Peptides against a protein of PDB entry 5ZKO. Designs and how they scored, part 52

Target 1, 44 residues: chain A of PDB entry 5ZKO
Amino acid sequence: SASNPRKFSEKIALQKQRQAEETAAFEEVMMDIGSTRLQAQKLR

## One batch from the design tools (peptide; made by RFdiffusion4, then SolubleMPNN)

Design b2_p18_7_s3 (from b2_p18_7, 12 letters changed)
Fold by OpenDDE base, seed 4:
Structure b2_p18_7_s3 (fold): chain B 44 residues (1-44), chain C 44 residues (1-44), chain A 18 residues (1-18)
Amino acid sequence: as target 1 above (44 residues)
Amino acid sequence: as target 1 above (44 residues)
Amino acid sequence: SSAALQALLEQLRELEEK
């Protein structure tokens, strides 16, 4: 598509924001998994 | 949150799908930028 | 960016290992 560099920069900025949101979601899942494993270890 | 490993795996799978979509969008933007630069070079 | 994407891919691999 014929878009200008300014439009490309906006698209890249939006993708970086989405990537940050996904990273936060993964960190939450990893924390939950780690906590669950630690709890299982304590009960063992 | 107290969720089971199956729920965690489902969340991870969903995030992998979203990441793949972001990668595709990024590649499209990079292709457009590269094409524009090449066109400018040809006109120079 | 490519670096940000690579970091996300690495986190995905870490989640699979845990």
Scores: peptide ipSAE 0.118, ipTM 0.647, DockQ to the pose 0.031; fails the geometry check
Fold by OpenDDE base, seed 2:
Structure b2_p18_7_s3 (fold): chain B 44 residues (1-44), chain C 44 residues (1-44), chain A 18 residues (1-18)
Amino acid sequence: as target 1 above (44 residues)
Amino acid sequence: as target 1 above (44 residues)
Amino acid sequence: SSAALQALLEQLRELEEK
């Protein structure tokens, strides 16, 4: 059926937002790992 | 606090999975848009 | 790319107006 193009634009915007949020979450995890590794190295 | 490396690896794996799922969802939206556009062009 | 996505969104807007 004729899906409204506005609906698609909304879906795209939502997906981009989700991707950005997941990227941010991943970066936070990587920062925590980096910090932990640095601390562990200082204790060696 | 000393976060277990296994915990970090699990977090990374989870985030990679989420990113892959969001990418797949985005690709599905883009496929639907592509199909709709193609149909619209055929009707012109 | 971001530019390609923007172009697609513009095309979708054009389709919506017709």
Scores: peptide ipSAE 0.101, ipTM 0.623, DockQ to the pose 0.024
Fold by OpenDDE base, seed 5:
Structure b2_p18_7_s3 (fold): chain B 44 residues (1-44), chain C 44 residues (1-44), chain A 18 residues (1-18)
Amino acid sequence: as target 1 above (44 residues)
Amino acid sequence: as target 1 above (44 residues)
Amino acid sequence: SSAALQALLEQLRELEEK
């Protein structure tokens, strides 16, 4: 049949991975901001 | 100071956009799966 | 939802086994 379940599962898995990677990148940005804020506080 | 609020805000906005784009891509995959399933049902 | 995704993945698995 035209349906390819394995290909669909693979596409889903790849998209989930990409979402996780973007979440991790966002968390890295937030950590950088937090570190900068903490440094600024210490210098006050 | 080393803090650049505008740059931080911009980085956050960009990451939010990327997350939204990955979500949209995932939804497209799910729609393709749904359409395929519906087609298979109609052909039965 | 996560539950809906899991249900779909289960259905796909069943189709792969047929």
Scores: peptide ipSAE 0.099, ipTM 0.621, DockQ to the pose 0.146
Fold by OpenDDE base, seed 1:
Structure b2_p18_7_s3 (fold): chain B 44 residues (1-44), chain C 44 residues (1-44), chain A 18 residues (1-18)
Amino acid sequence: as target 1 above (44 residues)
Amino acid sequence: as target 1 above (44 residues)
Amino acid sequence: SSAALQALLEQLRELEEK
């Protein structure tokens, strides 16, 4: 079966995008937690 | 608003899982490319 | 590595152009 380099490059690009999106989502969660912790600390 | 540590922990766990899944998917793509390259090399 | 991946992507691009 012929190598499909274009298909592979597309798959890689898509997976990189997904990884970036998941990283961004994780960072958002962590920022929310950090903000909450900071608020709690200020109230103490 | 009360800190919801259980909710935060759940969010973190979910995001970690998603990141792991995306990493696994990426590794699968890379393995497929590697296999294709190896096959091509053997035919040379 | 990121560098290895980038090199592979470049090789794939070259193959697409042929």
Scores: peptide ipSAE 0.105, ipTM 0.624, DockQ to the pose 0.023

Design b2_p18_8_s1 (from b2_p18_8, 10 letters changed)
Fold by OpenDDE base, seed 5:
Structure b2_p18_8_s1 (fold): chain B 44 residues (1-44), chain C 44 residues (1-44), chain A 18 residues (1-18)
Amino acid sequence: as target 1 above (44 residues)
Amino acid sequence: as target 1 above (44 residues)
Amino acid sequence: DEEEEAADQAKLLEALAK
């Protein structure tokens, strides 16, 4: 089938969305770890 | 439960692995698009 | 699979909350 630039652009956009979701999940993990560390320091 | 730094480090490593996998998937999509474009130019 | 990744992320977050 002939290359459809609109379909290719859509594939790129969807893949970039997935990468952004993974980045957000990483930031959430880091926030939770940071909060836990801060709490542990306050309890010492 | 007390914060376990080793467990936190493992969680970070796993999340970074996931981000790398999504990056690799993006590169594969871009390669396929590039190959299709090159083929279309050669037929032209 | 995004659904599998979301499920794995949820498990990571749950483990951090404990």
Scores: peptide ipSAE 0.132, ipTM 0.678, DockQ to the pose 0.020
Fold by OpenDDE base, seed 4:
Structure b2_p18_8_s1 (fold): chain B 44 residues (1-44), chain C 44 residues (1-44), chain A 18 residues (1-18)
Amino acid sequence: as target 1 above (44 residues)
Amino acid sequence: as target 1 above (44 residues)
Amino acid sequence: DEEEEAADQAKLLEALAK
């Protein structure tokens, strides 16, 4: 099927958005870990 | 809550997996575009 | 840039290893 170039561009944009969302979710997890470690160090 | 370090490691691993899955999905879209372009070039 | 994203992730991991 002559996949409409706009359809491909839309798919690319959607996948880029998903990648960014998963990166943000990873950063949130890492920040939570970092904060927990800092807190544990202060309590020692 | 003393978030168990294993829980954080598990969260990190899960997010890394999701990032890899989204990358693979992006590559699939790009391959589909590339194949379509190659096919169009052969038909010209 | 995938390399930039990977570098940022690596920095976060390094910060956690300390």
Scores: peptide ipSAE 0.091, ipTM 0.672, DockQ to the pose 0.020; fails the geometry check
Fold by OpenDDE base, seed 1:
Formats: C-alpha cells, sequence, structure tokens
Structure b2_p18_8_s1 (fold): chain B 44 residues (1-44), chain C 44 residues (1-44), chain A 18 residues (1-18)
C-alpha cells in the first residue's frame, strides 16, 4: 500500500522523539556521574 | 557509593549504542520513504 | 517499546545511584 505521506511524517516525528529521549537519558546519566564525582571531590 | 568508574564507562557506552541504534532506525525509515517516493515517480 | 526503554533507563539510573 502506498504509505500515506501523513503517516510517514508521523513516523519521522516519532523517531525524532525517540532520539531526543535517548539524548535526555544520556544527559541524565552524565549528570549523575558528574554529581557523584563532585561529591567525591567535596569529601576530600 | 562511589560508582566504579568502569561501570560508568560501560553505562555510557550502552547509551551511545542506543543512540546509534535509534539513528540507524531513523535512516531505515527515511530510506523506506525515499524508495516509496522513487517508486511513485517511476509509475508516472 | 518506549515503556521498556524507560524502564531500562530507570534501572540504569538506579544502578548509578548505588
Amino acid sequence: as target 1 above (44 residues)
Amino acid sequence: as target 1 above (44 residues)
Amino acid sequence: DEEEEAADQAKLLEALAK
């Protein structure tokens, strides 16, 4: 079936959302690591 | 607990892998859309 | 599944906090 162009745009938007969510999750992990490192430095 | 830097590096690597997988999935969707568009053009 | 990915991320964060 000729995929309705409107459905393609929706699929693209969904994939962009997933990429943004993965980026946010990565940033959260990096922030936690950074906070742990900062705490370890303060305890010295 | 001072998170073992080795475990943090593994978690970062896993998140980078997920980002790469989401990018590949996006590229696959874009290729499918491109192929459908090309087929529609050939049928004209 | 986005919910499965979010659950895996939550487990990852929990493991980082320990």
Scores: peptide ipSAE 0.125, ipTM 0.677, DockQ to the pose 0.020; fails the geometry check
Fold by OpenDDE base, seed 3:
Structure b2_p18_8_s1 (fold): chain B 44 residues (1-44), chain C 44 residues (1-44), chain A 18 residues (1-18)
Amino acid sequence: as target 1 above (44 residues)
Amino acid sequence: as target 1 above (44 residues)
Amino acid sequence: DEEEEAADQAKLLEALAK
């Protein structure tokens, strides 16, 4: 079928959303690790 | 349990790997789109 | 698979809460 810019744009947007979700998941993990480290320091 | 830097480092490494895999998947999608566009131009 | 990724993320979060 012919090039469909709308379909390609939708595929790109979906993939960018997935990348953003993975970035957010990474930031959440880093926050939890940071909080755990801070709590451990306060208990000393 | 106490802070385990090894376990945290492993979690960070795994998450970074997933981000790299999503980036590679994005690049593959972009290559396929680019190739499709180039082929469509050659057929004109 | 995105579903497998979400399940792995949930396990990661559970491990951080312990």
Scores: peptide ipSAE 0.125, ipTM 0.672, DockQ to the pose 0.019

Design b2_p18_8_s2 (from b2_p18_8, 14 letters changed)
Fold by OpenDDE base, seed 5:
Structure b2_p18_8_s2 (fold): chain B 44 residues (1-44), chain C 44 residues (1-44), chain A 18 residues (1-18)
Amino acid sequence: as target 1 above (44 residues)
Amino acid sequence: as target 1 above (44 residues)
Amino acid sequence: AASEEAAEQAKLAKALAA
């Protein structure tokens, strides 16, 4: 049906959003690790 | 503590795994769309 | 390309988890 293209585009858009969210989560992990390392260095 | 590096590596590994899973999910979406298009073509 | 990236990511994850 003619609605298929719209639904397909929605699926793609949602999946791309999830990928972006996973990237952001990774960056957050790296920031946390970096902050922890910085604190450890300050305590030495 | 000496365990921090191990925990950090674990966090990184898990996040990389999630990114791979999101990529796989995207590929699945694309496959489903492709299959639907193929079926539509066969019916015309 | 996407599959290659996914494979690399999975490989890295496995290596770090070992």
Scores: peptide ipSAE 0.203, ipTM 0.688, DockQ to the pose 0.035
Fold by OpenDDE base, seed 3:
Structure b2_p18_8_s2 (fold): chain B 44 residues (1-44), chain C 44 residues (1-44), chain A 18 residues (1-18)
Amino acid sequence: as target 1 above (44 residues)
Amino acid sequence: as target 1 above (44 residues)
Amino acid sequence: AASEEAAEQAKLAKALAA
């Protein structure tokens, strides 16, 4: 149907959004690690 | 503590695994779309 | 390229989990 291309595009877009969210979560993990390292340095 | 580096590495590894899983899910979506396209071609 | 990078990331994850 003519709606198929739009639906496909939506599926792709949603999946790309999920990947971006996982990247953001990774960046948050890295920030947490960075903060922990900074705290450890201050305690030395 | 000496365990911090390992824990950090584990957090990073787990997050990278999640990203890989999302990529695999994306590939599955693309396969589904490809299959749908093939089916549509056969019906034309 | 994205798939290759994901595969490398998965490999690294597995290595770190071992």
Scores: peptide ipSAE 0.200, ipTM 0.687, DockQ to the pose 0.034
Fold by OpenDDE base, seed 1:
Structure b2_p18_8_s2 (fold): chain B 44 residues (1-44), chain C 44 residues (1-44), chain A 18 residues (1-18)
Amino acid sequence: as target 1 above (44 residues)
Amino acid sequence: as target 1 above (44 residues)
Amino acid sequence: AASEEAAEQAKLAKALAA
Protein backbone atom coordinates (compact mmCIF):
# COMPACT_ATOMS: atom_id res chain seq x y z
CA SER B 1 0.00 0.00 0.00
CA ALA B 2 1.12 3.54 -0.79
CA SER B 3 2.99 5.46 1.92
CA ASN B 4 2.36 9.14 2.63
CA PRO B 5 5.89 10.55 3.09
CA ARG B 6 4.74 14.12 2.46
CA LYS B 7 2.04 13.83 5.10
CA PHE B 8 4.49 12.39 7.60
CA SER B 9 6.93 15.19 6.89
CA GLU B 10 4.17 17.70 7.45
CA LYS B 11 3.23 16.12 10.78
CA ILE B 12 6.86 16.20 11.90
CA ALA B 13 7.25 19.82 10.87
CA LEU B 14 4.10 20.87 12.71
CA GLN B 15 5.15 19.02 15.84
CA LYS B 16 8.62 20.58 15.77
CA GLN B 17 7.00 23.98 15.43
CA ARG B 18 4.84 23.33 18.47
CA GLN B 19 7.89 22.26 20.46
CA ALA B 20 9.63 25.49 19.50
CA GLU B 21 6.58 27.51 20.51
CA GLU B 22 6.48 25.82 23.90
CA THR B 23 10.19 26.55 24.38
CA ALA B 24 9.59 30.19 23.49
CA ALA B 25 6.70 30.33 25.95
CA PHE B 26 8.97 28.97 28.67
CA GLU B 27 11.58 31.61 27.89
CA GLU B 28 8.87 34.26 28.11
CA VAL B 29 7.88 33.02 31.57
CA MET B 30 11.49 33.17 32.72
CA MET B 31 11.95 36.63 31.24
CA ASP B 32 8.84 37.87 33.03
CA ILE B 33 10.14 36.47 36.30
CA GLY B 34 13.49 38.15 35.74
CA SER B 35 11.88 41.46 34.85
CA THR B 36 9.67 41.39 37.93
CA ARG B 37 12.61 40.59 40.17
CA LEU B 38 14.72 43.31 38.61
CA GLN B 39 11.97 45.84 39.15
CA ALA B 40 11.61 44.76 42.75
CA GLN B 41 15.35 45.21 43.30
CA LYS B 42 15.32 48.68 41.77
CA LEU B 43 12.47 49.76 44.01
CA ARG B 44 14.17 48.60 47.22
CA SER C 1 5.99 45.82 45.27
CA ALA C 2 5.20 42.26 46.34
CA SER C 3 6.49 39.41 44.19
CA ASN C 4 4.40 36.33 43.39
CA PRO C 5 6.86 33.44 43.70
CA ARG C 6 4.10 30.84 44.03
CA LYS C 7 2.42 32.07 40.87
CA PHE C 8 5.70 32.02 38.98
CA SER C 9 6.39 28.49 40.17
CA GLU C 10 2.96 27.46 38.97
CA LYS C 11 3.56 29.00 35.56
CA ILE C 12 6.89 27.18 35.27
CA ALA C 13 5.30 23.89 36.25
CA LEU C 14 2.52 24.23 33.72
CA GLN C 15 4.93 25.19 30.96
CA LYS C 16 7.22 22.25 31.70
CA GLN C 17 4.20 19.96 31.58
CA ARG C 18 3.25 21.30 28.18
CA GLN C 19 6.80 20.75 26.94
CA ALA C 20 6.60 17.14 28.10
CA GLU C 21 3.27 16.69 26.35
CA GLU C 22 4.67 18.07 23.10
CA THR C 23 7.65 15.72 23.36
CA ALA C 24 5.30 12.79 23.89
CA ALA C 25 3.26 13.88 20.89
CA PHE C 26 6.42 13.94 18.78
CA GLU C 27 7.29 10.43 19.88
CA GLU C 28 3.78 9.33 18.95
CA VAL C 29 4.23 10.76 15.46
CA MET C 30 7.53 8.91 15.05
CA MET C 31 6.01 5.69 16.35
CA ASP C 32 3.13 5.97 13.90
CA ILE C 33 5.58 6.51 11.04
CA GLY C 34 7.58 3.48 12.16
CA SER C 35 4.48 1.33 12.48
CA THR C 36 3.25 2.31 9.04
CA ARG C 37 6.63 1.57 7.49
CA LEU C 38 6.87 -1.76 9.24
CA GLN C 39 3.43 -2.74 8.01
CA ALA C 40 4.36 -1.73 4.49
CA GLN C 41 7.49 -3.89 4.65
CA LYS C 42 5.54 -6.89 5.90
CA LEU C 43 3.05 -6.57 3.07
CA ARG C 44 5.72 -6.43 0.36
CA ALA A 1 14.01 9.07 26.31
CA ALA A 2 13.36 12.74 25.61
CA SER A 3 9.76 12.48 26.80
CA GLU A 4 10.87 10.66 29.93
CA GLU A 5 13.30 13.41 30.79
CA ALA A 6 10.73 16.07 30.05
CA ALA A 7 8.20 14.23 32.21
CA GLU A 8 10.67 14.17 35.09
CA GLN A 9 11.26 17.88 34.67
CA ALA A 10 7.53 18.47 34.77
CA LYS A 11 7.27 16.41 37.94
CA LEU A 12 10.05 18.39 39.57
CA ALA A 13 8.48 21.67 38.52
CA LYS A 14 5.15 20.58 39.96
CA ALA A 15 6.80 19.66 43.23
CA LEU A 16 8.48 23.07 43.35
CA ALA A 17 5.15 24.78 42.78
CA ALA A 18 3.48 22.87 45.64
Scores: peptide ipSAE 0.199, ipTM 0.689, DockQ to the pose 0.032
Fold by OpenDDE base, seed 4:
Structure b2_p18_8_s2 (fold): chain B 44 residues (1-44), chain C 44 residues (1-44), chain A 18 residues (1-18)
Amino acid sequence: as target 1 above (44 residues)
Amino acid sequence: as target 1 above (44 residues)
Amino acid sequence: AASEEAAEQAKLAKALAA
């Protein structure tokens, strides 16, 4: 079962990638909110 | 458009939930790896 | 610490979604 360490590393890598993607999605949401706030400021 | 703040809060909440779920999934992976390592130690 | 933060985030998410 020498393949187990490689499989574990792959599983960890995939999970880290998903975490990064979720972080990026959160940052996008925050950017959208920020842009909306900026627009509201400019229109006042 | 008074609904925008509520929609933003909902979007943030959903994203935070997803981040928490991904963190939990990562911890589960780490637990599985840890258990495997512990078993390997005991069998040696 | 990460699990604690995740739990707090989940609580916040639930509160905001209510």
Scores: peptide ipSAE 0.201, ipTM 0.685, DockQ to the pose 0.034

Design b2_p18_8_s4 (from b2_p18_8, 13 letters changed)
Fold by OpenDDE base, seed 3:
Structure b2_p18_8_s4 (fold): chain B 44 residues (1-44), chain C 44 residues (1-44), chain A 18 residues (1-18)
Amino acid sequence: as target 1 above (44 residues)
Amino acid sequence: as target 1 above (44 residues)
Amino acid sequence: AAEEEAAEQAKEAAALAA
């Protein structure tokens, strides 16, 4: 069916979106850790 | 606090686990699509 | 064409997530 390739493409796109969201969440975690480390250094 | 580095390491490890799970989910999607495409080719 | 559309949608999704 001609609709199957489009549905597959949509499934791939949604999965790529989830990967991007996980990357953003990872970067946020690293920023929080970096900020905490910087604050700890300023207090020494 | 000496406990903060360990908590940060744990947070990073959990995020890396989530990234690995998303990669596995992506590979499963690609395998399903590949199987469907192969089946469609066999029916032609 | 469907693969190209998927790549474009994936880029748009990544831009929205950033």
Scores: peptide ipSAE 0.195, ipTM 0.672, DockQ to the pose 0.035
Fold by OpenDDE base, seed 2:
Structure b2_p18_8_s4 (fold): chain B 44 residues (1-44), chain C 44 residues (1-44), chain A 18 residues (1-18)
Amino acid sequence: as target 1 above (44 residues)
Amino acid sequence: as target 1 above (44 residues)
Amino acid sequence: AAEEEAAEQAKEAAALAA
């Protein structure tokens, strides 16, 4: 049944996309923290 | 303002948890694919 | 071939998500 490999590949691709999105979200969190810290330093 | 560091640490911890959950979900997908392939090999 | 295609599609998906 040749359809299974393609379905699996799509499932893998979607999961890798989710991992990339989570990485980007983490980087955004770190950027926000960094920006807030920088602002706090400027106010001292 | 001492509350900001704790809030940031919590945000980082939650994001790391999400990354770990996505990794586990990926491993589950790969296991399902592997199991299906193994079953297909047994039926040949 | 299917695994290679899956890897390429996964890279494309990751690139689109970035």
Scores: peptide ipSAE 0.198, ipTM 0.673, DockQ to the pose 0.036
Fold by OpenDDE base, seed 5:
Structure b2_p18_8_s4 (fold): chain B 44 residues (1-44), chain C 44 residues (1-44), chain A 18 residues (1-18)
Amino acid sequence: as target 1 above (44 residues)
Amino acid sequence: as target 1 above (44 residues)
Amino acid sequence: AAEEEAAEQAKEAAALAA
C-alpha cells in the first residue's frame, strides 16, 4: 500500500534521531570526563 | 580521586552499549521494511 | 526516491536533535 513508504521513512527518521541523541549523550560524557581530568591535573 | 577512572570507564561502557542497542534497533527496522517490500513484490 | 526522501528526513531529525 502507498502508505507504507511514508511510514517506513518516518520509522527510519525517528531511529536516526535516537542514534544522534545517543551520540550527543556520549560526547557529553566524554566532555565531563575531560573536564574532571583537567581539574584533577590542576590540583596537583 | 582514584575512584573516578573506574566510574568513567563504566559510564563509557554503558554509553557504548546504548549505542549498540540503537544500532540493533535500526537494523531491525530495516529488516521489517525489507520483509514488507518483499511480500508486496510477491503479491504482484 | 523513497530511500532518498527517508534519508533527508533522517538528516533533518538528526540536525534537530543536535
Scores: peptide ipSAE 0.194, ipTM 0.673, DockQ to the pose 0.037
Fold by OpenDDE base, seed 4:
Structure b2_p18_8_s4 (fold): chain B 44 residues (1-44), chain C 44 residues (1-44), chain A 18 residues (1-18)
Amino acid sequence: as target 1 above (44 residues)
Amino acid sequence: as target 1 above (44 residues)
Amino acid sequence: AAEEEAAEQAKEAAALAA
């Protein structure tokens, strides 16, 4: 049915969104690590 | 404390694992779509 | 066309995440 392509495109889009969210979460982790390192340097 | 770097490295590793899992899930979605398309072509 | 659109949307989503 013609509706399957739309469902597939939506599934792809949702999966790409999840990948983007995981990337953002990774960047946040890296920022937190960077901030912690900066704080440790300032306290020396 | 020297333990913070280890915790951060673990956090990074876990996040990279999550990204890999999301990539695998995306590849599975694409495989399913490809299989569905192939099936639709065979039924014509 | 639907595949291309889905690929373009996926590319746009990836660009927004970068």
Scores: peptide ipSAE 0.189, ipTM 0.660, DockQ to the pose 0.041

## One batch from the design tools (peptide; made by RFdiffusion4, then SolubleMPNN)

Design b2_p19_1_s1 (from b2_p19_1, 15 letters changed)
Fold by OpenDDE base, seed 1:
Structure b2_p19_1_s1 (fold): chain B 44 residues (1-44), chain C 44 residues (1-44), chain A 19 residues (1-19)
Amino acid sequence: as target 1 above (44 residues)
Amino acid sequence: as target 1 above (44 residues)
Amino acid sequence: AARARKLSAELAELKEQQA
């Protein structure tokens, strides 16, 4: 089927959603890194 | 100039390519962080 | 690529601190 501007907008929205999910995962990892770093510092 | 479906499809394709490259790099680093964390846990 | 670069930097720092 032919793509049209409406379908393109949906594709862009889907990509933005994926980016938001990856950003959330990134923030979780960064929090874990922070916790691990703090623990490592306490052991030194 | 008026945008058309052909130009839109090219923009979407380029955006998807960029997202795929960034996703691959992100996943690799996250795996390394996981591995490093696991190693640190084994040393404790 | 900004996200990946930031993760890489944090990982490197973590490894250094745990060595």
Scores: peptide ipSAE 0.274, ipTM 0.652, DockQ to the pose 0.019
Fold by OpenDDE base, seed 4:
Structure b2_p19_1_s1 (fold): chain B 44 residues (1-44), chain C 44 residues (1-44), chain A 19 residues (1-19)
Amino acid sequence: as target 1 above (44 residues)
Amino acid sequence: as target 1 above (44 residues)
Amino acid sequence: AARARKLSAELAELKEQQA
């Protein structure tokens, strides 16, 4: 039930975990993009 | 000398190699972005 | 330039998805 604080806190914890995983994946892509840009600059 | 066809062909070959490396890096990043989006969709 | 624009667009979509 949405009215159960325990269930709510668990849902929020799961959401935060998912967000952290999404953030980590995003940071990985950003790092790769940065590396690609640096590589492209070296290749020019 | 820029007028030396051999030197010119070598420069063009190097440029083509660099372009291929840039292409490979680009494709890698695009793949990572696509994978990240798919992952984010699964996490929602 | 076309590749850079494509990466920028994909990155923008990714950021929007993360928001």
Scores: peptide ipSAE 0.219, ipTM 0.569, DockQ to the pose 0.080
Fold by OpenDDE base, seed 5:
Structure b2_p19_1_s1 (fold): chain B 44 residues (1-44), chain C 44 residues (1-44), chain A 19 residues (1-19)
Amino acid sequence: as target 1 above (44 residues)
Amino acid sequence: as target 1 above (44 residues)
Amino acid sequence: AARARKLSAELAELKEQQA
């Protein structure tokens, strides 16, 4: 089968989008964990 | 200084309240982590 | 301490899934 650079570039772009979404979700959880830790400290 | 059972009971009640709040915060973060993991799996 | 350990373990698993 012939090489398809356009389709390859589309796959890379899609992969980058997925990675960005995963990173954003992870950062949200980290913020929540940080907030929980701060709350626990205040309650002590 | 004389024992103050009333003030002691108030301290215990306050401690129980704090523990309940910390537990609620923990459960919230666990739910967020679970949701994030599920999202990450769907993106793969 | 038990809750903290559980959070740490779940976070570690999340990081592994994203790696």
Scores: peptide ipSAE 0.217, ipTM 0.565, DockQ to the pose 0.077
Fold by OpenDDE base, seed 2:
Structure b2_p19_1_s1 (fold): chain B 44 residues (1-44), chain C 44 residues (1-44), chain A 19 residues (1-19)
Amino acid sequence: as target 1 above (44 residues)
Amino acid sequence: as target 1 above (44 residues)
Amino acid sequence: AARARKLSAELAELKEQQA
């Protein structure tokens, strides 16, 4: 059955959104790790 | 010069406190990573 | 060092899951 191009574009957009959200979450963790490391160094 | 035992004990106590704080910070980051991973999986 | 290694490993797993 012919794939609906609109449905395809919507799926791609949704995928991009999810990827952006996952990336943002990862970046937050990286920042937290960096901050934790800095804090640990200050405590020494 | 005779090391003041009180000063020594205070230094040890301070060191233990710092170690506990660093451990707590580490555990927090580990939890954040775990939670982020779980969230990322749910978004898929 | 052990804690740092654990963090790095968890990050690596997170990256792998997102790839």
Scores: peptide ipSAE 0.216, ipTM 0.564, DockQ to the pose 0.079

Design b2_p19_1_s2 (from b2_p19_1, 11 letters changed)
Fold by OpenDDE base, seed 3:
Structure b2_p19_1_s2 (fold): chain B 44 residues (1-44), chain C 44 residues (1-44), chain A 19 residues (1-19)
Amino acid sequence: as target 1 above (44 residues)
Amino acid sequence: as target 1 above (44 residues)
Amino acid sequence: AEEEKKKSEELAKLEEEQA
């Protein structure tokens, strides 16, 4: 099952997906910071 | 908001923690593969 | 071939145990 992959190849693939999701979440945080900085610059 | 940099720093720290946790989980999967391979070799 | 099949099945069990 997708929640409990029997094969190591599937476990690796799942873990790579999780790493990618956490990377995307980090990039979203950085975009939020970037947008906030840009807004602050426009207010100067 | 630009006025609360602490909140962004906290968000970054949390996300870095999550990335580290996912890295550790990946390393665990790789250790499991290694142990399984060693066991399989002993069965030969 | 039969011994190889047995080893493959044993490996598959080990994979399931580690999952």
Scores: peptide ipSAE 0.094, ipTM 0.669, DockQ to the pose 0.020
Fold by OpenDDE base, seed 1:
Structure b2_p19_1_s2 (fold): chain B 44 residues (1-44), chain C 44 residues (1-44), chain A 19 residues (1-19)
Amino acid sequence: as target 1 above (44 residues)
Amino acid sequence: as target 1 above (44 residues)
Amino acid sequence: AEEEKKKSEELAKLEEEQA
């Protein structure tokens, strides 16, 4: 099952995907912060 | 809200927590695999 | 062949979802 892979190789692959997705989410947050900072500088 | 923090500092903190939790989950998978490998060696 | 089958089955059981 996609939700509960039995094979360890599948579990590893799924977990690595989750780690990558969380990294991407962090990068998105940082991009939003960067954009906000740039806009704040334009308002000065 | 805990689900949707407005402050960037809170968003960063939450995201870092998620990354740490996913790392811990990966380490758990690797520990289980290690135990399985040890057991498989005993069966040889 | 039977011993190998037993080992394979035992390994397959170990490969089941652990936690």
Scores: peptide ipSAE 0.085, ipTM 0.661, DockQ to the pose 0.023
Fold by OpenDDE base, seed 5:
Order: sequence, then C-alpha cells, then structure tokens
Structure b2_p19_1_s2 (fold): chain B 44 residues (1-44), chain C 44 residues (1-44), chain A 19 residues (1-19)
Amino acid sequence: as target 1 above (44 residues)
Amino acid sequence: as target 1 above (44 residues)
Amino acid sequence: AEEEKKKSEELAKLEEEQA
C-alpha cells in the first residue's frame, strides 16, 4: 500500500520526507516563539 | 494574548521527541538494508 | 551527488535480488 512501501528506496524516501516534515514543524515552533518575543518587546 | 512560555517549552519537547522517533525509524530501515546486503554477499 | 548515485544503484540491485 502507499502507506507501507515494500521497496527499500521507497521506504528511505518516505522516512526522509517524514524527517523533513518534523524539522519544518520544529522550525515553525521556533519562529512563533521569536515572533511572540518581538511582539512583547514592542508592547513594552 | 500573554506569551505562555510553558506551552512553548512543551511544544519544543514534543517536536524533539517526534524528531527522535523518526530518526529511530530511519535507522531501523537502514539496519534492515544492511542485513539484506550481508545476506546477498553470503549467497554469492 | 556521486556517492548518492552509487548508493541508489546498490539499493536497486538489492531490491532486484529480493524480487
């Protein structure tokens, strides 16, 4: 099935995609923290 | 709204956990490939 | 890029042997 590739090349590609997605999600959280800090500084 | 540092720390911890889980899944795939390679070499 | 290409070719051979 598309969710469970049998080929090693497809398994590797899927795992690399998941790693990239989790990295992007982490970077988004860090950007939100940075933006919140900047906004808090402007309101002081 | 007021910045909630606790929520941010929890988000960071969750994202780091997810990154570690996806890394472990990738290492498992690579170990399986390595085992297959060793078996193929023994059959030659 | 060359190392990635070699790995992909080796992986393709392993996949063919499993078929």
Scores: peptide ipSAE 0.100, ipTM 0.678, DockQ to the pose 0.022
Fold by OpenDDE base, seed 2:
Structure b2_p19_1_s2 (fold): chain B 44 residues (1-44), chain C 44 residues (1-44), chain A 19 residues (1-19)
Amino acid sequence: as target 1 above (44 residues)
Amino acid sequence: as target 1 above (44 residues)
Amino acid sequence: AEEEKKKSEELAKLEEEQA
């Protein structure tokens, strides 16, 4: 099947989306940790 | 539940691992596309 | 036309082998 450049572009786009989603998930984790640390400091 | 810094560090490490895995998957896609393009060029 | 078909089939096999 002729390497459809369109399919390759879609494959790349999908993979870039996954990278962005994992970055967002990391940022969420960091925000949760930051909030928890701030709460712990307020309780002291 | 006291934010166990150990659990947070593990959570961060896991998320960084996921980011690395997605990066590797992207690189694999790019290599596959590159190889396919090279092969297609050789067949011309 | 037959040579183009052979090239397309060969490319298809190469794409399948890389998967």
Scores: peptide ipSAE 0.107, ipTM 0.644, DockQ to the pose 0.016

